# Peptides against a protein of PDB entry 5D63, part 1

All scores and structures are predictions.

Target 1, 292 residues: chain A of PDB entry 5D63
Amino acid sequence: SLRRGIYHIENAGVPSAIDLKDGSSSDGTPIVGWQFTPDTINWHQLWLAEPIPNVADTFTLCNLFSGTYMDLYNGSSEAGTAVNGWQGTAFTTNPHQLWTIKKSSDGTSYKIQNYGSKTFVDLVNGDSSDGAKIAGWTGTWDEGNPHQKWYFNRMSVSSAEAQAAIARNPHIHGTYRGYILDGEYLVLPNATFTQIWKDSGLPGSKWREQIYDCDDFAIAMKAAVGKWGADSWKANGFAIFCGVMLGVNKAGDAAHAYNFTLTKDHADIVFFEPQNGGYLNDIGYDSYMAFY
Positions, changes and structure headers below are counted from each chain's first letter, unless a header gives other numbers.
Peptide ipSAE was made for these designs. It is ipSAE averaged over its two directions, with the distance scale d0 held at 1.0 Angstrom where the peptide's residues are scored. Compare it between designs on one protein only; published cut-offs may not apply.
The geometry check fails a fold that doesn't show the stated peptide or that is severely misdrawn somewhere.

## One batch from the design tools (peptide; aimed at target 1 W207 C214)

Design b1_p8_1 (made by RFdiffusion4)
Pose (drawn by RFdiffusion4):
Structure b1_p8_1 (pose): chain A 292 residues (1-292), chain P 8 residues (1-8)
Amino acid sequence: as target 1 above (292 residues)
Amino acid sequence: MATGKAVS
């Protein structure tokens, strides 16, 4: 089963993503195929998949930017029916906004079926052009037609997954305790994590004993990332990944506060120095506490 | 313990 999370959904035949046109919140805004840039935030192309209780392999798909939902127009089973963004709720009983998502016959990509109509999300004619129509269409679960096959590229981690990445890190103190704050996190590319640090004003902040020292920088960065999350996205039910760690050096005589993020493959953590914007695999300290 | 400054 597809796990709850945030996904960039890519057509298996051509490198077009599912894109809510112009990120518009208007009811009826077309969902179309569009090109994308890897290792960036694709602002109109991120979808929060919320599992429906007791309805196997069925979800709502909420655009992260607009807060609106993937909706099959009037639930029609006619091939060519429009797939648009529409107002809704995470656990709606409206079948126009319910999607059964299971693996295709290639075992890697998925097919997306409307729960009400039993039709599939289809990149019409396999058109790779920006703005190509995506519609509901007749189809089967097992066929190889790439127009109806989609890679769900996971862009978020659960708290269990973040905890696992931290536990595998070699720079964890024997007294380490972690404090988990949310359940699902959008993992940022370093380019975006850095842009938030720049926009927070921290690059210009001076170190001052106790009144603006390492703990102040680290907490400020976490707060800046939290503000960015709420100010940038309309969808609810996730958080942005940015951790704070306190650590001690190998000699046991110096401590430091700093931030951390995740690698692209989501398996490992990478340390971030908020006093200078650097990313480090080894910051010179072993973490004895973290909150994220 | 001493407080750490910027790490590079």

Design b1_p8_1_s1 (made by RFdiffusion4, then SolubleMPNN; from b1_p8_1, 4 letters changed)
Fold by OpenDDE base, seed 5:
Structure b1_p8_1_s1 (fold): chain B 292 residues (1-292), chain A 8 residues (1-8)
Amino acid sequence: as target 1 above (292 residues)
Amino acid sequence: LAVGGAVV
């Protein structure tokens, strides 16, 4: 089954993603096919899938940017019915905003069926152009039509997945204690993470003994990421991944505070030095504490 | 930091 998480949803037939036009929060904003750039944030094309309790394989899809939900207009079963952004809640009972999401017959892509109408999210005519219509359309679960098949590229991790990534890293001290702050985390591309770092003013911040040293830099980076998240996204129920670690060197005579994020495949952590913006697989310290 | 020694 599809896990709770943030997804980039790409058509199986053409290089087009499910896009909320202009990221607008207005009710009735068209959801359209749009091109995307791999390994970028794709702002209007991220969707939080929230599983509905006690309803098998059924979700709401919240646009991360707008905070509005994927909505089948009037819940109509007519082929060509508009799919739009509309105000809603994660656990709504409105069948216009409830989507059954299961694997297609190919075992890799998903189909997105409206819970009420039983029609499927369809990239009309498989049109790869920017702004191409996405609509509810008749279909079946077993049909091979690529217009109704979607890859769900997961852009987030659960706290458990983050914990697992940390646990397999070789630079963790035997005394390590991790503290999980949130349940689901959008994982940023390094380019975005670096841009937040730059925009925070940290590159120009002066290191000062004790008064503004490693811990201040590391906490300031986390605060900057937190603020960036709040300022960038209208959806709730997730955080932006940015960890803080405290570490000790092998000799035990030096300590450091630093950041970390996840690799693209979400399998590993990479250390980030907020004093210089560097990414390292080995920062020279073993972590005895983290919070993220 | 809780660990003694130099802090960078």
Scores: peptide ipSAE 0.073, ipTM 0.769, DockQ to the pose 0.188
OpenDDE base, seeds 1, 2, 3, 4: peptide ipSAE 0.050, 0.048, 0.051, 0.052; ipTM 0.778, 0.781, 0.778, 0.784

Design b1_p8_1_s2 (made by RFdiffusion4, then SolubleMPNN; from b1_p8_1, 5 letters changed)
Fold by OpenDDE base, seed 2:
Structure b1_p8_1_s2 (fold): chain B 292 residues (1-292), chain A 8 residues (1-8)
Amino acid sequence: as target 1 above (292 residues)
Amino acid sequence: LAVGGPVT
């Protein structure tokens, strides 16, 4: 079953993703096929899937950028019915905005069925051009039509997944205590993480004994990421991943504060030094505390 | 043990 999370949704047949046109929050904004760049933030193409309690395999899909929801126009079962962004809520009862998402017959891709109409999200004619129509279309779960098959690439982690990634890292002290701040985290590409760091002013900040030292740098980075998240996305129910860590060296006579993020595959953490913008697999300290 | 070290 599909987990709650943020997904980039890509067509199985052509290199096109489900895109909310111009990221507009207006009701009736077309959802279209659009090209994407791997390993980057595809701003209008991220969707928060919220599972509906007690309704098997059924979700709302909230556009992360606009805060609006995937909506089958008038809930019509007619082939070619528009799929649009529309105002809504995560746990709506409106069948126009409820989507049953299950594995296709190929076992890798998913199909997206409207709960009410029983039609499927379809990239019309498999058109790979920017702005190509996405519509509700007749189909079956076992049909192999790639126009209705979608890869759900997970762009977020749960707090449990983040906790597991930390736990398997070799640079964790035996006294480690972690504190979870949120439930679901968008994981940024390093390029985006670095850009936030640059924009924060930290590259030009001067280290000063106690008054502005390692903990100030690490907390400033955390704050910058938090603000970036709030300013960038209209959807709620997730955070941006950026951890703060305290660590002690092997000798036990020095301690440091630093940041960390997750690797691309979300399986491991990588340390980030906010004083110089470096990414390290070994920062020279074993963590005894983190919050994220 | 307080944290604080500069990175050079």
Scores: peptide ipSAE 0.263, ipTM 0.905, DockQ to the pose 0.522
OpenDDE base, seeds 1, 3, 4, 5: peptide ipSAE 0.259, 0.261, 0.261, 0.261; ipTM 0.908, 0.904, 0.906, 0.904

Design b1_p8_1_s3 (made by RFdiffusion4, then SolubleMPNN; from b1_p8_1, 6 letters changed)
Fold by OpenDDE base, seed 5:
Structure b1_p8_1_s3 (fold): chain B 292 residues (1-292), chain A 8 residues (1-8)
Amino acid sequence: as target 1 above (292 residues)
Amino acid sequence: LKVGGPVT
């Protein structure tokens, strides 16, 4: 079954993603097919899938950028019914905004069925052009029509997954204690993470003994990422991944504060030095504390 | 240990 998380949803037939047009929060904003760039944030194309309790394989889909929800217009079962962004809530009972999401017959892609109408999210005619219509359309779960098949590329991790990634890292001290701050984390590409770092002013910040040293840099980066998240996204129920670590060197005579994020595959962590913006697999310290 | 240390 599909896990709660943030997904980039890509058509199985053509290189097109489910896009909320202009990221607009207006009711009735068209959801369309649009090109995307791999390994980028794809702002209008991220969807938070929230599972509905006690309703098997059924979700709301909240556009991360707009905070609005995927909505089948009037819940109509007519082929060609518009799929739009519309105001809603994560645990709504409105069948216009409830989507049953299960594996297609190919075992890799998903189909997205409206709970009420039983029609499927369809990239009309498999049109790969920007702005192509996405609509509710008749179909079945076993059909192989790629117009109704979607890859759900997970762009977030749960706190448990993050914890597991940390646990696999060889640079964790035996005394390590991690503190989880949130439940679901959008994992940023390094380019975005670096841009936040640049925009924070940290590249121009001067290291000063105790008054603005490694812990200040690391916490400032965490704060900058948090603010970026709040300023960038209207959806709730997730955080932006940016960890803070305290570590001790091998000699046991020095300690350092630094950041970390997750690798592209979400399986490992990579250390980030907020004093110089560097990414390192080995920062020279073993972490005894983290919060993220 | 107190935390500190500049990166050079």
Scores: peptide ipSAE 0.293, ipTM 0.900, DockQ to the pose 0.504
OpenDDE base, seeds 1, 2, 3, 4: peptide ipSAE 0.289, 0.290, 0.290, 0.255; ipTM 0.899, 0.900, 0.899, 0.898

Design b1_p8_1_s4 (made by RFdiffusion4, then SolubleMPNN; from b1_p8_1, 4 letters changed)
Fold by OpenDDE base, seed 5:
Structure b1_p8_1_s4 (fold): chain B 292 residues (1-292), chain A 8 residues (1-8)
Amino acid sequence: as target 1 above (292 residues)
Amino acid sequence: LAVGGAVT
């Protein structure tokens, strides 16, 4: 079954993603097919899938940017019914905003069925052009029509997944304690993470003994990412991944504070030095504490 | 052990 998380949803037939037009929060904003750039944020094309308790394989889909929800207009079962962004809540009972999401017959892609109408999210005519219509359309779960098949590329990790990634890293001290701050984390591309770092002013910040040293840099980066998240996204129920670690060197006579993020495949962590913006697989310290 | 490391 599909896990709770943030997804980039790509058509199985053409290189088009489910896009909320202009990221607008207005009710009735069209959801359209749009091109995307791999390994980028794709701002208007991220969707938080929230599973509905006690309703098998059924979710709301909240646009991360707008904070509005995927909505089948009037819940109509007519082929060609508009799919739009609309105000809602994660655990709504409105069938216009409830989507049953299960694997297609190919075992890799998903189909997105409206809970009420039983029609499917359809990239009309498989149109790969920007702004192509996405609509509710008649279909079946076993049909091979690529217009109704979608890849769900997970862009987030759960706290458990992050914990697992940390646990398998070789640069963790035997005394390590991790503290989880949130439940679900959008994982940023390094380019975006670096840009936040640059925009924070940290590149121009002066290291000063104790008064503004490694812990200040690391915490400032964490704060900058937090603010970036709050300022960038209207959806709730997730955080932006940015960890803080305290580590000790092998000799046990020096300690350092630094950041970390996750690799693209979410399987590993990579260390980030907020004093210089560097990414390292080995920062020269073994972490005895982290919060993220 | 207080943290404090400066990097180049």
Scores: peptide ipSAE 0.306, ipTM 0.927, DockQ to the pose 0.528
OpenDDE base, seeds 1, 2, 3, 4: peptide ipSAE 0.302, 0.300, 0.300, 0.304; ipTM 0.927, 0.926, 0.926, 0.927

Design b1_p8_2 (made by RFdiffusion4)
Pose (drawn by RFdiffusion4):
Structure b1_p8_2 (pose): chain A 292 residues (1-292), chain P 8 residues (1-8)
Amino acid sequence: as target 1 above (292 residues)
Amino acid sequence: PDKSYAPS
């Protein structure tokens, strides 16, 4: 089963993503195929998949930017029916906004079926052009037609996954305790994590004993990332990944506060120095506490 | 200046 999370959904035949046109919140805004840039935030192309209780392999798909839902127009089973963004709720009983998502016959990509109509999300004619129509279409679960096959590229981690990445890190103090604050996190590319640090004003902040020292920088960065999350996205039910760690050196005589993020493959953590914007695999300290 | 602090 597809896990709850945030996905960039890519057509298996051509490198077009499912894109809510112009990120518009208007009811009826077309969902189309569009090109994308890897290792960036694709602002109109991120979808929060919320599992439906007791309804196997069925979800709502909420655009992260607009807060609106993937909706099969009037639930029609006619091939060519429009797939648009529409107002809704995470656990709606409206079948126009319910999607059964299972693996295709290639075992890697998925097919997306409307729960009400039993038709599939289809990149019409396999068109790779920006703005190509995506519609509901007749189809089967097992066929190889790439127009109806989609890679769900996971862009978020659960708290359990973040905890696992931290536990595998070699720079964790024996007394380490972690404090988990949310359940599902959008993992940022370093380019975006750095842009938030720049926009927070931290690059211009001066170190001052106790009144604006390492703890202040680290907490400020976490707060800046939290603000960015709420100000940038309309969908609810996730958080942005940015951790704070306190650590001690190998000699046991100096401590430091700093931030951390995740690698692209989501398996490992990488340390971030908020005093200078650097990313480090070894910051010179072993973490004895973390909150994220 | 040193930008660390002594542990508790």

Design b1_p8_2_s1 (made by RFdiffusion4, then SolubleMPNN; from b1_p8_2, 5 letters changed)
Fold by OpenDDE base, seed 1:
Structure b1_p8_2_s1 (fold): chain B 292 residues (1-292), chain A 8 residues (1-8)
Amino acid sequence: as target 1 above (292 residues)
Amino acid sequence: MDTDFAPA
């Protein structure tokens, strides 16, 4: 079953993603096919899938940028019915905004069925052009039409997944205690993470003994990421991944504060030094405390 | 233990 999370949703037939046109929050904004750039944020193309309690395999899909929800216009079962962004809530009972998402017959892609109409999200004619129509269309779960098959590329991790990644890392002290601050985290590409670091002013910040040293840099980076998240996205119910660690060196006579994020595959953590913007697999310390 | 970093 599909997990709660943030997804980039890509057509199985052509290199096109589900895009909220112009990222607009206006009711009725078209959802369209649009090209995407791998390993980037793809701003208008991220969707938070929220599972509906007690309704199997059924979700709302909130556009991360606009904070609006995928909506089948008037809930119509007619083939060609527009799929739009529309105001809503994560746990709505409006069947226009409820989507049953299950694996297709190929076992890798998903189909997205409107809960009420039982029609499927369809990239009309498999059109790969920017702005191509996405509509509700008749179909079945077992047919192989790639117009209605979608890859759900997960762009976030749960707190449990982050915890597991930390637990696998060899640079964790025996006294480690982690503190989880949120439930679901958008994991940024390093380029974006670095850009936030640059924009924070930290590259120009001077290390000063005690008054602005490693802990200040690490906390400032986390604060910058948090603010970036709040300023960038209108959806709620997720955070931007940026951890803070305190670590001790092997000799046990020095400690350091630093940041960390997750690798591209979300399986491991990578350390980030906010004093120089470096990414390291080994920062020279074993973490005895983290919050993220 | 103090959490410090000595810059290069």
Scores: peptide ipSAE 0.036, ipTM 0.763, DockQ to the pose 0.225
OpenDDE base, seeds 2, 3, 4, 5: peptide ipSAE 0.035, 0.037, 0.036, 0.034; ipTM 0.754, 0.764, 0.760, 0.752; seed 3 fails the geometry check

Design b1_p8_2_s2 (made by RFdiffusion4, then SolubleMPNN; from b1_p8_2, 6 letters changed)
Fold by OpenDDE base, seed 2:
Structure b1_p8_2_s2 (fold): chain B 292 residues (1-292), chain A 8 residues (1-8)
Amino acid sequence: as target 1 above (292 residues)
Amino acid sequence: MSTDFAPA
C-alpha cells in the first residue's frame, strides 16, 4: 500500500508531473501536466497523500504549496472531466476529493482512481507540453495505458524512517538519545538546504567564544529551515527535515554541535557544518544527542 | 557535556 507522505507524481509515459497551475489556492485552479527538474523542489508539484482510515488504498491529495486538494469537478464520470485544486480537508467525506491509489499492472507505477466516479487521472493524449490537460477518464486497473500510470516519487520520510537512518550510521555514540519533534518530514535537496543556509546569514556570521559558537550556529540553521518551511508551504501535517546533533570526539576530550540531513535515497544521514556549509560523511564526532 | 569552544 502507498504510505502517507509527500510525493512528486510523474507520468509513466512522458516527462511530465502533476502540477497545480501557478500554485494558486483558488477553487477550480487547473491541475495540469508540467515539466520538472530532477533533484529540485518543483514547488507546485508536491502532494501530501493522507490515507483515509478504514477505506482501503484511499487518500486525499493536498498540494503542499497551495494547501488545496485534488478535486474531480462535480465528481463527474464523463471522460475529460477537469481535475482541479479545491478547498478541502485531509479526512473529507467528499468523494470528489477521495482517490484510490494502487499499483498498476506493471507493478511499479500507480493508477489514481476517483473514489466516487471510478474514473482515472489521465494525462490527456499523453501531452508532454506545459499546461497539458489532466482529466478524469474511463479505464480499468489492469489496462496498460501510460496516460493513466504515474510514478510516485516519495519526497518525505516518517519519523520512524529518519530514526532508522540515524541508527545505522557509524558515527552514533553508545549513549545516544534522540528526540523526535514531528511525524513526517520533507527531505530537501542539498542545493535547497544550502540556499536556506546562505539566506540565513550564517555564512557571514562571526564565531565568538561561547556567545556565538557551534551550538548557536547549529540552532540558527534549524530555526532558519523551520521558518523557510512555514513561509513556503500552505499545507499542514509535515515538517522540513533539519536535525541538530551534539557529538563527542573519539578521545572524549572535545564536543561539537552540528546539523544533519538525509541522503537522496533517504537511507542514511549526512552531517552538515553550519559554520562553513560543508557536507560530511564523517564530521569527526559521535553523536550522543539529536533532535529533529 | 560541553560543546566545542573553538571553530571546527
Scores: peptide ipSAE 0.044, ipTM 0.773, DockQ to the pose 0.215
OpenDDE base, seeds 1, 3, 4, 5: peptide ipSAE 0.036, 0.040, 0.035, 0.041; ipTM 0.757, 0.760, 0.760, 0.761

Design b1_p8_2_s3 (made by RFdiffusion4, then SolubleMPNN; from b1_p8_2, 6 letters changed)
Fold by OpenDDE base, seed 1:
Structure b1_p8_2_s3 (fold): chain B 292 residues (1-292), chain A 8 residues (1-8)
Amino acid sequence: as target 1 above (292 residues)
Amino acid sequence: MDTTFKPA
C-alpha cells in the first residue's frame, strides 16, 4: 500500500507531472499536466498523501504549496470532469476529495480513483503540453492506458525512515541518543539546502569562541530551514528535514556540532558543515546526540 | 562529555 508522504506524481506515458496551476489556493484552481525538472523542488507539483483511517488504500492529496486538496468537481462521474484544487481537510469525509490509490496492472505505477465517482485521474489525451487538462475519466484497475497511470516519486521520509538511515551510518557513537521532533520530512535537494544556507547569512557569519561557535551555526541552520519551510508551504503535517548533531572525535578530546540531511535515495545521511556549507560522508566526529 | 573544546 502507498505510504503517507509527499509525492511528485508523474505520468507513466509522458514526462508530465500533476501540477496545481500557479500554485493558487483559490477554490476551483485547475490541476493540470506540466513539465518538471528532475532533482528539483517543482514547487506546485508536490502532494501530501494522507491515508484515511479505516478506509483501505484511500487518501486525501494536499498540494504542498497551496494547502488545498485535489478535488473532483461536483464529484461527477462524467468523463472529462475537471480535477481542481479546493479547500479541505486531511481527514475529510467529502468523497470529492477522497482518492483510492493502488498499483496498476504493471506493478510499478499507480492509478488514482475517486472514492465516490469511481472514475480515474486522467491526463486527457496523454497531452504532454504545459497546462494539459487533468480530469476524471472512466476506466478500470486492470487497463493499461498510460493516461491514467502515475508514478509516485516519494520526496519525503518518515521519522522512522530517518531513524533507520542514522542507525546505518558508521559515524554514530555508542552512547547515541536521537530525538525525533516531527513525523514526516520533506527531503530537500542539496542545491535547495545550500540556497537556504546562503540566504540565512551564515556564509558571512564569523566564528567566535563560544559566543558564536559550532552549536550556534548548527542551530541557526536548523532555524533557517524551519523558517523557509513555514514561509514556503501552506500545507501542514510535515517538516523540512534538517538535523542537528553533537559529535565527539575518535580521540575523545574534541566535540563538534553540525547538521545533517538525507541522501537522494533517502537510505543514508550526509553531514553538513554550516560553517562552510560543505557536505561530507565523514565529518570526523561520531554523533552522541541528534535532534531532527 | 566536555563540549567546550570545539573546532573553528
Scores: peptide ipSAE 0.047, ipTM 0.763, DockQ to the pose 0.218
OpenDDE base, seeds 2, 3, 4, 5: peptide ipSAE 0.037, 0.045, 0.031, 0.038; ipTM 0.751, 0.760, 0.745, 0.725

Design b1_p8_2_s4 (made by RFdiffusion4, then SolubleMPNN; from b1_p8_2, 6 letters changed)
Fold by OpenDDE base, seed 2:
Structure b1_p8_2_s4 (fold): chain B 292 residues (1-292), chain A 8 residues (1-8)
Amino acid sequence: as target 1 above (292 residues)
Amino acid sequence: MSTDFAPP
């Protein structure tokens, strides 16, 4: 079954993603097909899928940017019924905002069925243009129509997945202790992570003995990412991934504080030096403590 | 590059 998480949802037939028009939080804002750029944030095109307890394969879909939910207008079963953003809650009982999401017949893409109407989210006519209509449409789970098939590109990791990625890294000290601060994390592209670093003022900050040294840089980076998250997204129930580590060198005579994030495939971590903005596979230290 | 305190 589909895991709780943040997804970029892409049509299986054309290079179009499910987009909340202008990221507006107004009730009735159209959800449309829109172009996207791989390996970028795609601001209006991220959706938090929250599984409904005791209802198999059923979710709410919260737009990360607006904090509103995918909503089938009036819950109508008529083909061509608008799909819009609308105010809601993660665990609503409103069938207009409940979506059964399961694998299509191809075993890779998903279909998105409205819980009440039993119609499917459809990119009307497979239109690849920006602003193309997305609507509820009649269909079946077994049909191969690409207008109703969607790839769910997972943009987040659970705390357990992050923990597993850390555990696989060879630069972890035998005394390592990790502290998990949140449950689900949006993983940023390096370009976005770097931009937050630049905007934080850290590139202009000067190292000063103890008064502003490695730990200050590392904590300042985490604080900057946290603030960026709070200022950028209206949805709740997730954090932005940015870790802090303390490490010791092989000789055991020096220690360092630094950051880390996850690789593109979410399987590994990469170290980030907040004093110079560098990404490293080996920062020269083995981590004995992390929080993220 | 800075140096942090040694681990306990």
Scores: peptide ipSAE 0.035, ipTM 0.753, DockQ to the pose 0.530
OpenDDE base, seeds 1, 3, 4, 5: peptide ipSAE 0.033, 0.033, 0.032, 0.031; ipTM 0.753, 0.748, 0.747, 0.741

Design b1_p8_3 (made by RFdiffusion4)
Pose (drawn by RFdiffusion4):
Structure b1_p8_3 (pose): chain A 292 residues (1-292), chain P 8 residues (1-8)
Amino acid sequence: as target 1 above (292 residues)
Amino acid sequence: FKSHPYTP
């Protein structure tokens, strides 16, 4: 089963993502194929998949930017029916916004079926051009047609996954305690994490004993990332990944506060120095506390 | 970067 999370959904035949045109919140805004840039935030192309209770392999798909849902127009089973963004809720009973998502016959990509119509999300004619029509279409679960096959590229981690990445890190103090604050996190590319640090004003902040020292920088960065999340996205039910750690050096005589993020593959953590914007695999301190 | 002395 596809796990709850945030996905960039890429056609298996051509490198087009599912894109809510112009990120518009208007009802009926077309969902189309569009090119994308790896290791960036693709602002119109991120989808929060919310599992439906007791309805196997079935989800709502909420565009992260607009807050609107993937909707098969009037639930029609006619091939070519429009797939658009539409107002809705995470756990709706409206079958126009319910999607059964299971692995295709290639075992890697998925097919997306409308729960009501039993038709599939289809990149019409396999068109790779920007703005290509995506429609509901007749199809089967097992066929190889790439027009109806989609890679769900996971862009978020659960709290359990973040905890696992931290636990595998070699720079964790024996007294370490972590404090988990949310359940699902959008993992940022370093390019975006850095842009938030720049936009927070922290690059210009001076170190001052106690009144604006390392704890102040770290907390400020976490707060800046939290503000960015709420100000940038309309969808609810996720948080942005940015941790704060306190650590102690090997000699046991100096402590430091700093931030952390995750690697691209989501398996490991990387430390971030908020005083200077640097990313480090070893910051010189072992973490005895973290909150994220 | 800067840090602080540490005593448990």

Design b1_p8_3_s1 (made by RFdiffusion4, then SolubleMPNN; from b1_p8_3, 3 letters changed)
Fold by OpenDDE base, seed 4:
Structure b1_p8_3_s1 (fold): chain B 292 residues (1-292), chain A 8 residues (1-8)
Amino acid sequence: as target 1 above (292 residues)
Amino acid sequence: SHSLPYTP
């Protein structure tokens, strides 16, 4: 079963992703195929899948950027029916915005079926061009047509997954206590994380004893990421991953405050030094406390 | 509690 989370949804046949055109929040905005760059944000191509309680394998798909939902126009079962962005809610009963998502016959990709019409999300003619039509189309779950097969690349982690990644890291103190602030986290590429750091003004900030030292830098980075999230995305129900840690050195006679994020595969954490923008696998401290 | 000097 597909987990709640944020996904980049890529066609199984051609290098095209499901894109909300121009990221527009207007009702009826076309959802189209569009090129993407691996390991980047792909702003208009991120979708929050929210599972519908008591309806097996069925979700709403909210575009992170626009805050609007994937919508089959008029819920029509006709082949070629437009799929658009439209205002909605995560737990709507509108069958135009309810999508049953299950594994295809190949066991790797998914098919996306409209709950009401029973038609499938289709990259029409497998067109790889930017702006290619995505439509509802007749099909079956066991067909092998790649026009209706989609890879769901998860771009977020649950709080439990983040907790597990921390637990696997060797630089955790025996007295460690973690505090989870949110339930689902978009994990940023390092390039984006670094850009937020740059835009925060931290690169030009001066270390000053106690009045603006390591804890201030670390908290300022956390705040900058939070603000970036709020300013960048219209969807709700997720946060941007950026952790704060307090750590102690091996000698037990010095402490430091720093940030951390998750690696690309979401399996591990990497430490971030907000005083210089560096990423490290070992920052020289073992964390006794984190919040994220 | 952890009350230690913080390094730059």
Scores: peptide ipSAE 0.149, ipTM 0.805, DockQ to the pose 0.182
OpenDDE base, seeds 1, 2, 3, 5: peptide ipSAE 0.149, 0.108, 0.127, 0.126; ipTM 0.804, 0.785, 0.804, 0.776; seed 5 fails the geometry check

